# Ledger of designs, part 91: peptides against a protein of PDB entry 7AE7

Target 1, 321 residues: chain A of PDB entry 7AE7
Amino acid sequence: KVYKDLREFLEVLEQEGQLIRVKEEVNPEPDIAAAGRAAANLGKNQPAVFFEKIKGYKYSVVTNVHGSWQNHALMLGLDKNTSTKDQFYELNRRWDKFPVPPNVVKREAAPCKENVIDKDINLFEILPLYRINEQDGGFYISKASVVTADPEYPDDFNKLNVGTYRIQVKDRDRVGIQALAMHDIAVQLEKAEAENKPLPIAITIGNNPLVTFMASTPVGYNQNEYEFVGALQDGVPMDIVKSDLYDHLYVPAGSEVVLEGHIIPRVRTVEGPFGEFPGSYSGARLQCEVKIDRITHRTNPIFENLYLGIPWTEIDYLMAL

## One batch from the design tools (peptide; made by RFdiffusion4, then SolubleMPNN)

Design b2_p16_3_s1 (from b2_p16_3, 8 letters changed)
Fold by OpenDDE base, seed 1:
Structure b2_p16_3_s1 (fold): chain B 321 residues (1-321), chain A 16 residues (1-16)
Amino acid sequence: as target 1 above (321 residues)
Amino acid sequence: LKVVDKSKELLEEALA
């Protein structure tokens, strides 16, 4: 089975008993994080948790989408009871199908383009933002697939990078992003900053689960993550669409929310702290700042965010494959 | 404590 978007995957998770739907209105803090921790305590078969109603917000949150081996099996379109060993063998078999080029769909065919915000941008109106940990220095977007390109080779599709980075909300239209030197985005940013130019960026939220998986998986600088998604879909291409602001950036056609903007050159602002692990906070650091210039989103967008709790966390599952 | 308990109850009710 192949999933076009997060919604198709959530439907399967619910059908398979791997999604809990919270229908009652919750407070964004501390209820979302508390419920996530409670779900993690259910043992090895940790379900996704879908919050339909969040006080003070219009839209929903889903957490722990990748939070179990059952969810990983289902992501691969396997039986939920497929062993970790068999999942690994199947993953490796499919990996060898790389490259599987994506389909470029028209703007009018892309669900992520249903709504546009290009003025008076306010992230709080689109995303039900909350502190994941009590001591977090702000609100984090932790499961975004961030799209950037090589500014020297903007037309080289093989240099299009889709990665997962720590993103702190700084203002209504600004986010901090952690671009570490080991990440492809840091190489691309260095090239842009050398010329004092903005780096074009698309921050995509609520994707096909294999996009999120590949965005968290290191690949070669000249390898496109979307071509691996097609490989992991057993040779079925994924659907991408051109970004609205940039001809050289392509986003998943089914993204719930796309934040288009630019990394401000040679600007660094305080980001953090963030509780990456229970009882361990990564300290405050000077990080890059992104200006959001345009938002596109599906009608009633779902904010997919990472659950961070007692190991095994969702990130541990994403990194363990 | 009370909020954690309520969120747990909501999850338990949603699982029932």
Scores: peptide ipSAE 0.018, ipTM 0.533, DockQ to the pose 0.031
Fold by OpenDDE base, seed 2:
Structure b2_p16_3_s1 (fold): chain B 321 residues (1-321), chain A 16 residues (1-16)
Amino acid sequence: as target 1 above (321 residues)
Amino acid sequence: LKVVDKSKELLEEALA
């Protein structure tokens, strides 16, 4: 089976008994993190946790979407009881199908374009933000697929980067992003900052699970993550759409939320701390700052965010690859 | 390739 978006995957997880739906209103803190930890304690078959109602917010949260080998098997369209060995074998077999170019769909056919916010941007109105860890220095978007291009070669689709980065919410329309030197985004940012130019960016939230998987997976600088998604879909192309602000940036057509903006050149602000691992906090550092200029989103958008807790966490499964 | 190697290491750790 191939999934067009997060919603089709969540439906399958629910059908397979790999999703817990919390229908009662919860507090953003501590209930989301507490329920995530409780789900992790259910053993090796950790389900996703979907929160329908969050106090003070309009929209839902889902966590632990990739948080088990069963969920990983289902992501690949396999039986949930497929062994880790057989999942790995199938992943490797499909990897050899690279490249599988994506389909570019029209704007009117892309669910991520159903709603637009271009004035009075407030991230707290569109995302049910909460602290993932008790000692976090703020609210984090921890499972976004971030799209950037090479500013010297913006039309080179092979240099389009889709990566996962630590993103702290700084203000209603601002986020901090951790661009480490080992990330492809850091190379692209260095080129933009050399000319004192903004780097165009699209931060996409709530994607096809294989997009999130590939965004968390290091690939070559001249390899497009969307072409690997098509390979991992056993040769079925994924659907992408042009961003609203930038002709050279393409986002998943099915994204729940797309934050379009720019990295402000040569600006650094304090970011962190963040609990990346249980009992391990990365210290506060000076990081890049993104201005959000436009939001597009699906009607009733789902905020997909990372579950962090005792191993095996969702990050262990995503970094495990 | 790097993903395959990492996935292999974790498969090996998960199978250990």
Scores: peptide ipSAE 0.010, ipTM 0.501, DockQ to the pose 0.016
Fold by OpenDDE base, seed 3:
Structure b2_p16_3_s1 (fold): chain B 321 residues (1-321), chain A 16 residues (1-16)
Amino acid sequence: as target 1 above (321 residues)
Amino acid sequence: LKVVDKSKELLEEALA
């Protein structure tokens, strides 16, 4: 089975008993994080948790989408009871199908283009933001697939990078991003900053689960994550669409939210702290700042965010495969 | 503690 978007995957999770739907209005803090911890405590069959109503917000949140081996099996279109060994075998078998080039769809065919915000940008109107950990220095977008390109080779599709990075909300239209020197985005940013140019960026939220998986999986600088998604879909191409602001950036056609903007060159602002792992906070550091210039989103967008509770967490599963 | 308990209740209610 192949999924076009997050919604198709959530439907399957729900059908398979791997999604809990919370229909009552919850407080963004502490209820979302607390429910995530409670879900993690349900044992080995940790479901996704879908919050339909968040107090003070218009839209929904889903957490723990990748938070179990059952969910990972379903992501691969396998039986939910497929062993971790057999999942790993199948993953490796499909990996050898690389590259599987994506389909470029028209703008009008891409669900992520249903709505546009190009003025008075306010992330809080689109994303039900909350503190993941009590001591977090702010709100984090922890499960975004961030799209950037090599500014020297913008038309080289093989250098298009789709990665997962720590993103702190800084203002209505600004986010901090942790671009570590070991990440491909840092190489691309260094090239842009050498010329004092902005780095174009698309921060995509609520994707096909294999996009999120590949964005968390290190690949070569000259390997495109979307071509691996097609491989992991057993040879079925994924659908991508051109970004609105940039001809050289392509985003998943089914993304719930796309934040288009730029990394401001040679600007560093205080970011953090963030509880990346239980009992460990990364300190506050000077990090890059992104200006959000345009948002596209699906109608009633779902904010997919990472659960960072007690092990086994969603990040532990994403790192274990 | 109380918040964890409430979240367990919400999860149990949603699983029922």
Scores: peptide ipSAE 0.009, ipTM 0.467, DockQ to the pose 0.030
Fold by OpenDDE base, seed 4:
Structure b2_p16_3_s1 (fold): chain B 321 residues (1-321), chain A 16 residues (1-16)
Amino acid sequence: as target 1 above (321 residues)
Amino acid sequence: LKVVDKSKELLEEALA
């Protein structure tokens, strides 16, 4: 089975008993994080947790989407009881199908384009933001697939990067992004900053689970993550669409939310602390800042966010491959 | 402690 978007995957998770739906209104803090911890404590078959109603917010949150080997098997379109060994075997078999080029769909065919916000941008109106850890220095978007290109080769699709980075909300229309020197985004940013130019960026939230998986998987600088998604879909291309602001940036057609903007050149602002591991916080440091210039989103967008807790967490499953 | 209990209750109710 191949999924077009997060919603199709969540439907399968629910059908397979790998999703808990919380229908009662919850407080964003600390209820979301606490429920995530409770789900992690259910043992080996950790379900996704879908919060339908968050106090003070309009939209829903889902967490722990990749939080078990069962969920990982289902992501690959396998039986939920497929052994870890067989999942790895199948992953490796499909990996050899790279590259599988994506389909570029028309704007009108892309669910992520259903709604547009181009003025008075307020991230808090679109995303039910909460502190993941009690001592976090702010609200984090921890499971976004961030799209950037090489500013010297913007039309080279092989240099289009889709990565996962720690993103702290800084203002209504600003986020801090942790671009480490080892990340492809840092190379691209360095090139832009050398010329004192903004780096175009699209921060995509709530994707096809294989997009999120590949965004968290290191690949070569000249390898496109979308072409790996097609490989992992056993040769079925994924659907992408042009961003609204940038002809050279492509986003998943089915994204729940797309934040389009730019990294401000040569600006660094305080980001963190963030609890990357239980009882361990990365210190506050100066990081890049993104201005959000446009939002596109599906009607009733689902905010997919990472659960961080006791191993094995969702991040451990995403990195274990 | 109390908040952890509520989230457990919500999860237990959602699993029921």
Scores: peptide ipSAE 0.018, ipTM 0.554, DockQ to the pose 0.032

Design b2_p16_3_s2 (from b2_p16_3, 10 letters changed)
Fold by OpenDDE base, seed 2:
Structure b2_p16_3_s2 (fold): chain B 321 residues (1-321), chain A 16 residues (1-16)
Amino acid sequence: as target 1 above (321 residues)
Amino acid sequence: LEVVDTSEEKKKEALA
């Protein structure tokens, strides 16, 4: 099975008994993290946790989407009881199908374009933001697929980067992003900053689970993550759509939320701390700042965020390959 | 770097 978006995957997780739906109104803190920990304690078959109602917010949260080997098997369109060995074998078999170019769909056919906010940007109205860990220095977007391009070669689709980065919310229309030197985004940012130019960026939230998986998987600088998604879909292209602000940036057609903006050149602000693992906090550092200029989103957008808690975390499953 | 968490104040202001 191939999934067009997060919603189709969540439906399958629910059908397979790999999703817990919390229908009661919850407090964003501490209830989201507490419920995630409780789900993790159910054993090896950790379900996703979907929160329908968050106190003080309009929209829903889902966590632990990639948080088990069963969920990982289902992501690949396999039986949930497929062994880790067989999942790895199938992943490697499909990897050899690279490249599988994506389909560029029309704007009218892209669910991520259902709603537009182009003024009075307020992230808190769209995303049910919360502290993931008790000692986090703020609210984080921890499971976004961030799209950037090479500013010297903006039309080279092979240099389009889709990566996962730590993103702290700084204000209504500002986020901090951790662009480490080892990430492709850091190379692209260095080129933009050398000319004192903004780097165009699209921060996408709530994607096809294979997009999120590939955004968390290091690939070559001249390899497009969307072409790997098509390979991992066993040769079925994924659907992408042009961003609204930038002709050279393409986003997943099915994204729940797309934050379009720019990295402000040569600006650094305090970011952190963040609890990447239980008992391990990355200290505060000066990091890049993004201005959000436009939001597009699906009607009733789902905020997908990482579950961080007692091992195994979603990060452990996303990096275990 | 003294980290002052103003996130709750920012949230309150943003949703007022």
Scores: peptide ipSAE 0.523, ipTM 0.899, DockQ to the pose 0.855
Fold by OpenDDE base, seed 3:
Structure b2_p16_3_s2 (fold): chain B 321 residues (1-321), chain A 16 residues (1-16)
Amino acid sequence: as target 1 above (321 residues)
Amino acid sequence: LEVVDTSEEKKKEALA
């Protein structure tokens, strides 16, 4: 089975008993994190947790989407009881199908384009933001697939990077991003900053689960993550659409939310701390700042965010494959 | 660097 978007995957998770739906209104803090921990304690089958109603917000949150081996099996379109060994075998078999080029769909056919906000940008109206960990220095977007390109080779689709980065919300239209020197985004940013130019960016939230998986999986600088998604879909191309602001950036057609903007050149602001692992906080550091210039989103967008509770965390599953 | 968490204030201002 292949999924076009997060919603198709969540439907399958629910059908397979791998999603808990919380219909009662919850407080963003501490209830989201508490419910995630409770779900993790239910045993080996760690379901996703979908919060329909969040106090003070209009939209929903889902956590722990990748938080079990059963969910990983289902992501690959396998039986939920497929062994980790067989999942790994199938993953490797499909990996050899690279490259599978994506389908570029028209703007009108892309669900992520259903709604547009191009003025008075306010992230808090679109995303039910909360602290993931009690000691976090702010609200984080922890499960975004971030799209950037090489400023020297903007038309080279093979250099289009889709990565997962720690993103702290700074203001209504500002986020901090952790671009470490070992990441492909840091190479691209260095090129832009050398010329004192902004780096175009699209931060995509709530994707096809294989997009999120590939964004967390290191690939070569000249390899496109979307072409691996097609490979992992057993040769079925994924659907992408051109960003609204940039001709050279493509986003998943089915994204729940797309934040389009730019990294401000040579600006560094305090970011952190963040609890990347239970009991381990990365210190506050000077990091890059992104201006959000445009938002596109599906009607009633689902905020997919990472579960970072008691081990095994969702990160552990995303990094284990 | 003691980072003062102003997130709740920013949220209130953003949703006011």
Scores: peptide ipSAE 0.539, ipTM 0.905, DockQ to the pose 0.819
Fold by OpenDDE base, seed 5:
Structure b2_p16_3_s2 (fold): chain B 321 residues (1-321), chain A 16 residues (1-16)
Amino acid sequence: as target 1 above (321 residues)
Amino acid sequence: LEVVDTSEEKKKEALA
């Protein structure tokens, strides 16, 4: 089975008994983290946790989408009881199908384009933001697939990067992003900053689970993560669409939320701390700042965010394959 | 760097 979006995957998780739906209104803090920990304590078959109602917000949150081997099996379109060994075998087999070029769909065919906000940008109206960990220095978007291009070669699709980065919400229309030197985004940012130019960026939230997986998987600078998604879909292309602001940036057609904007050149602001691992906080540092210039989103967008409570964390599963 | 977390204030202002 291949998934077009997060919603199709969540439906399968629910059908397979790998999703808990919380229908009661919850407090963003501490209830989301507490419920995630409670789900993790249910054993090895950790379900996703979907919160339908968040107090003070309009929209829903889902966590722990990649938080079990069963969820990983289902992500690959395999039986949920597929052994870890067989999952690895299948992953490796499909990896060799690279490249599988994505389908570029029209704007009108892309669910991520259902709604547009181009004025009075307010992230808090679209995302049910919360502290993932009690001592986090703010609200984080921890499971975004961030799209950037090489500013020297913007039309080179092979240099289009889709990566996962730590993103702290700084204001209504501002986020901090951790662009480490080991990430392809840092190379692209360096080129933009050398000319004192903004780096175009699309921060995509709530994707096809294989997009999120590939965004968390290091690939070569001249390899497109979307072409690996097609490989991992056993040769079925994924659907992408042009961003609204940038012709050279393509986003997953099914994204729940797309934050389009730019990294402000040569600006660094305080970001952190963040509890990346249980009992471990990455300290505060000066990091890049993104201005959000446009939001597109699905109707009733789902905020997908990481579960980071008790090991095994969702990050552990994303890195284990 | 004592990071002053102003997130709750920002949230309150953003949702007011």
Scores: peptide ipSAE 0.534, ipTM 0.905, DockQ to the pose 0.813
Fold by OpenDDE base, seed 1:
Structure b2_p16_3_s2 (fold): chain B 321 residues (1-321), chain A 16 residues (1-16)
Amino acid sequence: as target 1 above (321 residues)
Amino acid sequence: LEVVDTSEEKKKEALA
């Protein structure tokens, strides 16, 4: 089975008993984190948790989408009871199908383009933002697939990078991003900053689960994560669409929310702390700042965010495969 | 770096 978007995957998770739907209005804090912890305590079969109503916000949150081996099996379109060993073998078998080029769809065919905000950007109107951990230095977008390109080779599709980075919300239209030197985005940013130019960026939220998986999986600088998604879909291409602001950036056609903007050159602002692991906070540091210039989103967008709270966090599953 | 968390103030300002 192949999923076009997060919604198709969430439907399968619910059908397979791997999603808890919270229909009652919750407080963003502490209820989201508390419910995530409660779900994690149900054992090894940790379900996703979908919050339909969040006090003070218009839209929903889903957490722990990748938070179990059953969810990983389902992501691969396997039986939920597929062993971790068999999942690994199947993953490796499919990995060898690289490259599987994506389909570029028209703007009109891309669900992520259903709504546009190009003025008075306000992230709080679109995303039900909350502290993931009690001691976080702010609100985080922790499960975004961030799209950037090499500014020297904008037409080289193989240099298009889709990665997962720590993103702190700083204002209505600004986020901090952690671009570590080991990440491809840091190489691309260095090139842009050498010329004192903005680096074009698209921060995509609520994707096909294999996009999120590949964005968290290191690949070569000259390898496109979307071509691996097609490989992991057993040779079925994924659908991408051109970003609205940039001809050289492509985003998943099914993204719930796309934040288009730029990394401000040679600007560093305080970001953090963030509780990446239970009881472990990565300290505050000076990080890059992104200006959000445009938002596109699906109608009733779902904010997919990382669950962090118990050992064997969602990140551990994303990194374990 | 002592970080002052202003996220709640920012949220209130953004949703006012």
Scores: peptide ipSAE 0.520, ipTM 0.896, DockQ to the pose 0.874

